# Peptides against a protein of PDB entry 3B8E: the designs that were tried, part 114

Target 1, 230 residues: chain A of PDB entry 3B8E
Amino acid sequence: PFLIFIIANIPLPLGTVTILCIDLGTDMVPAISLAYEQAESDIMKRQPRNPKTDKLVNEQLISMAYGQIGMIQALGGFFTYFVILAENGFLPIHLLGLRVNWDDRWINDVEDSYGQQWTYEQRKIVEFTCHTPFFVTIVVVQWADLVICKTRRNSVFQQGMKNKILIFGLFEETALAAFLSYCPGMGVALRMYPLKPTWWFCAFPYSLLIFVYDEVRKLIIRRRPGGWVE

## One batch from the design tools (peptide; made by RFdiffusion4, then SolubleMPNN)

Design b2_p18_7_s1 (from b2_p18_7, 11 letters changed)
Fold by OpenDDE base, seed 4:
Structure b2_p18_7_s1 (fold): chain B 230 residues (1-230), chain A 18 residues (1-18)
Amino acid sequence: as target 1 above (230 residues)
Amino acid sequence: EELLEEEEKLREELKKLK
């Protein structure tokens, strides 16, 4: 998200405090919970063919898979961001290069895609209105990510959800998202304005995309053991 | 609290302009 912000010079889609809340609040507890995940029955039964070469290949493939999942997460967040800004009159194309004027408090006549002029205060309100939905989108997409990360080969439906700590982590991050989204004073304290409940659904297509991606990946791995998709 | 009230007023004004 931050790289796209720099490259495209768009208004800040996610505040620094919100990023810290993701890294420390929503990612840490689930990541710890994954350390206590029961090993897949197939991982425990399969001895590595060559411990040196197969580990390196597997680590690279895992890194690529996580990179792809992370890209889908970022796309989900940006989708929500662009939808909110478009609803407020700023089409995605118009946002390109707008950051400099957007962040200038002395410019009070920044035009939207429809020729409406926006004051600095109005622009900051809509920017901070994007922070909460972006955060919530990341959390909702992370639900799918966490669920798929418990297995490398087996379908989620085959392995089931046995890790109670992981389930607790999902509830914890959801509770944190709800707290940050709806607790009074979060707009002032964290620049996270209250979220319409409908925005929670904006992330679901991307969560589904991650699920489908992972199930297809795992299906390919099951059909072609030792393939490049593993 | 004063900042919150000001932000709420501005948000309401923004809604009227939409």
Scores: peptide ipSAE 0.016, ipTM 0.377, DockQ to the pose 0.297; fails the geometry check
Fold by OpenDDE base, seed 1:
Structure b2_p18_7_s1 (fold): chain B 230 residues (1-230), chain A 18 residues (1-18)
Amino acid sequence: as target 1 above (230 residues)
Amino acid sequence: EELLEEEEKLREELKKLK
C-alpha cells in the first residue's frame, strides 16, 4: 500500500494508526496461531529429499505465495479506497499526483473530478473515511489468508478450523474492526471514521479470490508434487 | 490540526521504518 502511495502520489489510503492496528491486532495473533498450528501432516511426513535445495525452493515459493497474497490484500484495500474516493467525487485518474495539493493545508480549493472545490479539512475527512474501510478490507481478506495458511497442500475443507487460537484471532481482528468502525470517538481518536456496513462486503470478492487462488495453488501442488509451485 | 500534524509525523516515521 505504501509503495503505491509513493509511486502514484495519491492521498494516503491507510493511516498510521490503522497500519499499527493491522500489525498488532490482525497480524500478531494469526502469527501466534500459526506458530501453534499443528504442522500439516504432509509437511512432517516428507523426508527432505535434499535439505539444501528443497529448503531454498520452499522458502522462495513461500515468499512468492505470501507476496502474491499480500498483493491481493493490497489490491482489495486500494479498490475500497478508490471506490470511496470516487463516491466522494475523486476518480482514480484524478488522484494521481494529487497528494502534494491534497496534503497542503494552505490549498483549500482542490477540485474533484467534477469541479467541486474541497477544503483541506474536507479532504482530510474523506481521507480518514478511507482508513476504516481499508482496515476492514484487510481484516476480511485476512480471514481467507489465515484459513489458507493452515495448510500448504491440503484443502481448507480437509483440515478444518481446529485451531482455537486461529478462531480466537479471527474473532479478535473482527471485533477490533467492528470496534474501530463503530465505537464513538474512534474517528477523532484514531482517525477511523464510522463505516457503513455495506463496505464490509467490498472485501468479500478479494477474500474469495485469495481462497480460490490458494485452492487452485494447492490443487496444482497436489497434482504436480515437486513442481515450481511448491 | 495538532492530531493531523502528529499523524503526519508518525507517517513520516513509519516511512523511515518501512
Scores: peptide ipSAE 0.006, ipTM 0.299, DockQ to the pose 0.031; fails the geometry check
Fold by OpenDDE base, seed 3:
Structure b2_p18_7_s1 (fold): chain B 230 residues (1-230), chain A 18 residues (1-18)
Amino acid sequence: as target 1 above (230 residues)
Amino acid sequence: EELLEEEEKLREELKKLK
């Protein structure tokens, strides 16, 4: 988020404290929960790893997890951000380079894409209105990320939802998202204004995309072992 | 306003750490 904020010079899509809540609050418990995931049904049927030739972690899996899936996650967040700003009169193309004027307290006539003038206070309200939906979008996308990380090759339908710790992690991050979104005072403390319930659904297409992408990937791996996808 | 200034300071500190 910060890289795009700096490079595109757009209004800040996600506050600092909110980013810390993602990194420490929503990511840590789920990540730990994955350490307790049950072994895949086929893992114990594989030959023992050769410590001289086999890498402990497949570089392609890392590239998929942190590269492709992470990119889809970021795109989901930015999509939500751009939708909210567009609904408030700021089209994505108009946001490019707008940050300097956006953050200037003395400029009270920043025009939107339709020629409406926005005061500094009005701009900050709409900016902070984006923080909560962006955060929730990340959490909803993380549901798919956590579920797909359960297995390397097996479908989620084959492995099942047996890890109670993972289920707890999903519940915890969802509860945290709900708390931060609806608890009184979060608008002042975290610059996260209350979320309209409809915005929870804005992330669902991206969660579905990640899920479908990973299921297709796993299907290809099962049908063609040793392919470029593994 | 004070909270906004603190947020700006925190943003600047984070820019230095990242």
Scores: peptide ipSAE 0.000, ipTM 0.278, DockQ to the pose 0.031
Fold by OpenDDE base, seed 2:
Structure b2_p18_7_s1 (fold): chain B 230 residues (1-230), chain A 18 residues (1-18)
Amino acid sequence: as target 1 above (230 residues)
Amino acid sequence: EELLEEEEKLREELKKLK
């Protein structure tokens, strides 16, 4: 998220303290939960062909999987960010290069995509309004990501939800998201303004699409072992 | 306003670190 902020020169979609809350609250517990997941039966039955090469391949595959999860989460967050800004008059194309003027306190006539002028205070309210939905979107997308990461080839329906630690992690991150979104003072402390409950559901289609995509991917892998889809 | 200034400073420091 921060790299895109620098490269695109867009208004900051997520505060630094909120990023720390994601890293500690939403990423750490799920990562621990996944470490305790029972290995897929197919992974355990594969005799290591070469212990050195297979460890390297496994580390690369794990690194790629975590990198992909983080990228998917970021894309979901940015989607929510762009939707909120578009609803407030700022189309995504108009946000490119706008950061310099956006963050300037002396510029009180920043125009949106429709020619409406925004004061510095109004812009910061909209910016901070994006922080909470971005965080919530990460959590909602992470529900699907955690569930799909349990298996490489088997459907979630076949493997089942046996890891109680993972289930606990899902509830914990949801409770944290609710706390940060609705607890009084979070707007001042974390720049996370209160979120309308409807925004929780805005991320659900994206989460569902990821889930369906992964189930289809796994179905293809089961039908065509050794294909490029792995 | 003071909290906004502190956040801006923190953002600038983080831009230097990342």
Scores: peptide ipSAE 0.006, ipTM 0.284, DockQ to the pose 0.033

Design b2_p18_7_s2 (from b2_p18_7, 12 letters changed)
Fold by OpenDDE base, seed 3:
Structure b2_p18_7_s2 (fold): chain B 230 residues (1-230), chain A 18 residues (1-18)
Amino acid sequence: as target 1 above (230 residues)
Amino acid sequence: EELLEKLEELRKKLEELK
């Protein structure tokens, strides 16, 4: 979010505090829960890792985690951001370079894509209205991320959902997201204005996309071991 | 807020590099 904020000079999509809530609040428990996941059924049939030559994290895993899945996650967040701003009169093209004027307290006549003038206070309300849906979008996408991380090769349907700690992690991050979205005072404390319930569903296509993508990837790996997607 | 200030500083540096 910050990279796009700086490069494109758009209004801030996600606040710093909300990012910390994602990194420290919603992600830690789910990540720890993966340590308690049952071994894949075929793990003992795989060749042992050579600790001298084989890294725990290879370039393929980094490419998948940060390059592919992380990109889809970011796209989901930005999609939600652009939809909200578009509904408020700011089309994506109009947002490019707008940050300087957007953040200037003395400019009270910033025009949207339809020629409507916005005061500083009105602009900040819209900006902070974007933070909560963006955050929730990340959490919903993280459901899929966590589930797909259960296995490297086997389908989730083969592995099952038997890890109670993982299920607890999914519940915890969802509960935290709901708390941050609807608890009174979050607008002042975290710059997260209350979320319309409909915005929870905006992330579902991206969560589904990640899930389907990874299941297809795993299917290809099972059918063609040693392929380029492994 | 401090992080935002640092980001603005980084932005200025990036603009100087353009």
Scores: peptide ipSAE 0.000, ipTM 0.244, DockQ to the pose 0.024
Fold by OpenDDE base, seed 1:
Structure b2_p18_7_s2 (fold): chain B 230 residues (1-230), chain A 18 residues (1-18)
Amino acid sequence: as target 1 above (230 residues)
Amino acid sequence: EELLEKLEELRKKLEELK
């Protein structure tokens, strides 16, 4: 997100505080929960890997998979960001290169895509309004990410949702997202303004995309053991 | 106009929280 912010010179889509909430609130508990996940049903059916030949390939593939999932997650966040700004009169094309004027406190007549003038304060409110739904989008996408991380090869439907700690993690991150989105004072304290409930749905296609992507990946791995997708 | 109303509502909420 930050790289796109710099390259495209768009208004900041995700604040530092929001990033910290993701890292500390939504990533940590799920990561701990995965440590208590039951072994895959087929783990004992796997032949021992040759550490000299299979390790490097496996690390590259894992890195690639995480990179791809991360890209989909980022795309979901940016989609939500662009939707919100578009609803507020700023079309994505108009946002390109706007950051300099957007962040200038002395420019109070920045025009949106429809010729409406925005004061610095109004722009910052809209910017901060994007932080919460971006965060929520990340949380919703993380539902899929956390679920898919339960297994390396088996479908989620085969492994099931038996880990109560993982389920607790999903509820915790969702509760945190709801708390940060709707608790009074969060706009001032964390620059997370209240979220319209409809914006939660902006993330669902991307969550589904990650889920489908991983299920397809796992299906390929099951059909072609030792393939380049593993 | 709806956007302005929403912004005004957000401003009022922010002022109430101060």
Scores: peptide ipSAE 0.006, ipTM 0.343, DockQ to the pose 0.081
Fold by OpenDDE base, seed 2:
Structure b2_p18_7_s2 (fold): chain B 230 residues (1-230), chain A 18 residues (1-18)
Amino acid sequence: as target 1 above (230 residues)
Amino acid sequence: EELLEKLEELRKKLEELK
């Protein structure tokens, strides 16, 4: 998000405090929960891997897969960001190069895509309004990410949801997201203004996309052991 | 219109915090 902010010169989609909340609040507990996941049922059915050749290939493939998931996650966040700004009169194309004027306190007549002028304060309210939905989008997408990370080969339907700590992690990150989104004072303290509950659903297509992507990937791995998708 | 009203309320709150 920060790289796109710099390259495209768009208004800041995600604040530093929000990033910290993601890293410390929504990522840590789920990550720890994965350490308690049960072994895959097929682990003993796999042939011994060559530790010299197969480790390097697997690390590259895993890195690529997680990189792709991260891209989908970022796309979901930016989608939500652009939708909110569009609803407030700023179309995505209009945001390109707007950052300099957007962040200037002395410019109080920044025009939106429809010719409406926005004061500095109004612009900052809209900017901070984007932080919370972006954060929530990340959390919703992380639901799918956490679930798919349970296994390397088996479908979630085959492995099941036996890890109670992982389930707790899903509820914890959701509760934290709700708390940060709706607790009074969070707008002042964290620059996270409250959002409509409908914004939670904006992320669902991307969460589903990640889930389907990983299930298809795992299906291919099961059908073609030793393939390039492992 | 509802969104504009909400933004105006938020603006007033922000002004009070300055």
Scores: peptide ipSAE 0.006, ipTM 0.374, DockQ to the pose 0.087
Fold by OpenDDE base, seed 4:
Structure b2_p18_7_s2 (fold): chain B 230 residues (1-230), chain A 18 residues (1-18)
Amino acid sequence: as target 1 above (230 residues)
Amino acid sequence: EELLEKLEELRKKLEELK
């Protein structure tokens, strides 16, 4: 998200505080929970990893984690961001190159897509209004990401949801997201303004997309072992 | 740019569903 902010020169979609909340708050417990996941049912049927040739982190895993899944996550966040800004009069195309004027406190007549002028204070309110929903969107998408990370080959339906710590992690990150979104004073303290409950649903299609994508991928792996999809 | 256009289209569709 931050790279797109720089490259496209758009208003900041995700604040530093929200990034820290993701990295330290919502991601840590779920990630640790994966250490307690049960082995895949077929693990004993697989040949041992060759430590000389088989890397724990390989090009395929990097491509999946950061290239494909990470891209879908980013798309979900940006979707929410652009929807909110569009509802406030800023269409996505109009945001390109707008950052310089957006962040200038001395410019109080930045025009939206409909010719309405926005003061610096008004713009910052809208910007900070985007931070919370973007954060929540990432959390919701991370539900799917965490679930798909349970297995490498088996379907989630085959593996099941037996890891109680993982389930706890899902509730914890959700509770934290709700706390940060709705607790009084978070707008002042963390620049996270409260969001409409409807914004939680903006991420659901992307969570579903990740889930379906991964299940299809795993299905292909099961049918074509050693393929390029693995 | 293509991504932004697609996002805008999706936004419009979402608004129509409201």
Scores: peptide ipSAE 0.000, ipTM 0.152, DockQ to the pose 0.032

Design b2_p18_7_s3 (from b2_p18_7, 12 letters changed)
Fold by OpenDDE base, seed 4:
Structure b2_p18_7_s3 (fold): chain B 230 residues (1-230), chain A 18 residues (1-18)
Amino acid sequence: as target 1 above (230 residues)
Amino acid sequence: DKLLEELEKLEEELKKLR
């Protein structure tokens, strides 16, 4: 997300505090889940597979899959960001290159896509209004990612242990999202304004996309065992 | 703090306009 912010020179879609909350709060559980999955995979790999080559391939494939999921998550967040800004009069095309003027407190006549002038304060309200929905979108998309991680396993017993971690992760992320979205003072303290409940649904298409992606990936793996998609 | 209060007021006004 931050790379797109720099490259496209758009208004900041996600605040630094919100990024930290994602990195420390929401990404930690998937990372732990992955670490457990690797540890359990290593226990199962006690079968005489050539441990060095197969581990490297699996790690690369897992890394690529998580990288792809991360891109889908980012796309979901940006979608929500662009929807909110569009609803406030800023079409995505107009946002390109707007950051410099957007962040300038001395420019109080930044025009939206419809010619409406926005003061610095008004722009910052809209920007901060985007932070919470972006965060929530990432959390909702991460739910799908966590559920996908559950379905990668063939062992019912391994699924059971991961289910507890998964459930805990879902609750933690949801609780954090609810706290940051609805706790009084978060708008001032964290630049995360209260979220309308309707914005939670903006992430659902991307969650579905992740599910479809994973099912397609699994289908390809099942049809082409040992392929590059594993 | 005054700027934050003003931002909150503006947010409330924006919410009323929506």
Scores: peptide ipSAE 0.008, ipTM 0.333, DockQ to the pose 0.247
Fold by OpenDDE base, seed 1:
Structure b2_p18_7_s3 (fold): chain B 230 residues (1-230), chain A 18 residues (1-18)
Amino acid sequence: as target 1 above (230 residues)
Amino acid sequence: DKLLEELEKLEEELKKLR
C-alpha cells in the first residue's frame, strides 16, 4: 500500500495507525492461532524427501503464496479506497499525482473530478474516512486467509473450524475492527472515522477470491502431488 | 447533495469529538 502511495502520488489510503492496528491487532492473534494449530496430518506424515531441495522449494512456494495473498489483500484495500473516493467525487485517475496538493494545508480549492472545490479539512476527512474501510477490508480478507492457512492440502470444508484459538482470533480482529469503526473518539484519536455497515461487504468479493484461489491451489496440489504449486 | 450531507455530518461529528 505504501509503495503504491509513493509511486502513484495518491492520497494516503491507509494511515500508520491502521497499519499498526493490523500488525499488532489482526496479525498477531492469527499468527499465534496458527502456531498452536495442530499441523495438518498431511504435513506431519510426509517424510521429508530430500530435505534440502524440498525445504527450499516449499519455502519458495510458501513465500509466493503469501505474496499472492498479500497482493490480493492490497487490491481489496485499494478497491475500497478508490470506491470511497469516487463516491466522494475523486475518480481514480484524478487521484494520480494529487497528493502534493492534497496534503498542502494552504490549498483549499483542490477540485474533484466534477469541479467541486475541497478544503484541506474536507479532504482530510475524506482521506481518514478511507482508513477505516481499508482496515476493515483487510480484516475481512484476513478471515479467508486465516481459514485457508489452516490447511495446506485439505479443503477448509474437510477440516472444519475446530481450532478455538483461530475462532478467537477471528472474533478478536472483527471486534477490533468494529471497535475502531464505531467507538466514539476513534476518528480523532486514530484517524479512523465511523464506517457505514455497507462498506464491510466491499471486501467480501476479495475474501471470496482468496478462498477460491486457495481452494483451487489445494485442488491442484491434491491432483498433482509434488508439482511446482506445492 | 447526499455527499455534501454526509460530509456535513462528518464535520459535525468531528466538531463534537473536538
Scores: peptide ipSAE 0.006, ipTM 0.344, DockQ to the pose 0.083; fails the geometry check
Fold by OpenDDE base, seed 2:
Structure b2_p18_7_s3 (fold): chain B 230 residues (1-230), chain A 18 residues (1-18)
Amino acid sequence: as target 1 above (230 residues)
Amino acid sequence: DKLLEELEKLEEELKKLR
């Protein structure tokens, strides 16, 4: 998110404090949950794999898969960001290069895509309104990520949700998202203004995309063991 | 307004660290 912010010179889609909340809250618990699930899966994989070659391949493949999932997650967040700004009169094309004027406190007549003038305060309200749904989008996409990462080869439908730690992580992440989105004072403290419940559903297409992607990936791995898709 | 300014400064400092 930050790289796109710098490159495109768009208004900040996600505040630094919110990023820290993601890293410490929404990423850490899922990562722990996945670490436990991997340990269980590795115990079950009694096949005498050559530990050196299979570990390296597995690390590369996991890194690639997480990189792809992270990209889809970021795209989901940015999609939500652009939708909110578009609903407030700022089309994506108009946001390009707007950051300099957007962040200038002395400019109170920044025009939107429809010629409406926005004060600095109004712009900041809209910016902070984007932080919460971006965060929530990440959380919703992470639900799919957590569910799919539980298994490397088997479909979620085959293995089920037996890992209590993963289930707990999903609930904790959701509870944290709800707390940060609706707790009084979070708008001031974290620049996370309250979110309409409808925005939780904005991320669902991306969660579904990740789910389908992983199921297809797992299907390919099952059909072609040792392929580059592992 | 002061809190917003402080938060903006903090964000700028954090941006410099990244």
Scores: peptide ipSAE 0.006, ipTM 0.299, DockQ to the pose 0.033
Fold by OpenDDE base, seed 3:
Structure b2_p18_7_s3 (fold): chain B 230 residues (1-230), chain A 18 residues (1-18)
Amino acid sequence: as target 1 above (230 residues)
Amino acid sequence: DKLLEELEKLEEELKKLR
């Protein structure tokens, strides 16, 4: 998010403190929970791998798969950001290069895509209104990420949801998202204004996309062991 | 307002650490 903020010179989609809450608060417990996931039913039945050749290929393929998932996650967040700004009169094309004028406290006549003038205070309210839905979108997409990370090859439906620690991680990140979204004072402390409950649902298509993507990937791996998708 | 200024300073420091 911050890289796009710098490169595109758009209004800041997510505050630095909120990013830290994602990295340290929402991701840490889920990451630990994955260490306690049950072994895949077929993992012990696999032929011995060559530790030198097979590790490098597998690490690259895994890195690409997680890189693609991370890209989909980021796109989900930015989609939510652009939708909110568009609903407030700022179309995505108009946001390009707008940051300098957006962040200037002395410019109180920044025009939106429809010619409406926005004061500095009004612009900052809209900016901070984007932070919470962006954060929530990341959390909702992370639900899918955590679920798909349970297995490398088997479908989630085959492995099941037996890891109680992973379930706790999902609960913890959701509870944190709800706390940060609705607790009084978060607008001042984290620049996260309360969001409408409808914004929780904006991320679901992206979570579904990640889920479907990974299930299709795993299906291909099951049908073609040793293929380029593994 | 002071809290906001302190938060802005913290954000700037965090930006420098990245």
Scores: peptide ipSAE 0.006, ipTM 0.269, DockQ to the pose 0.032

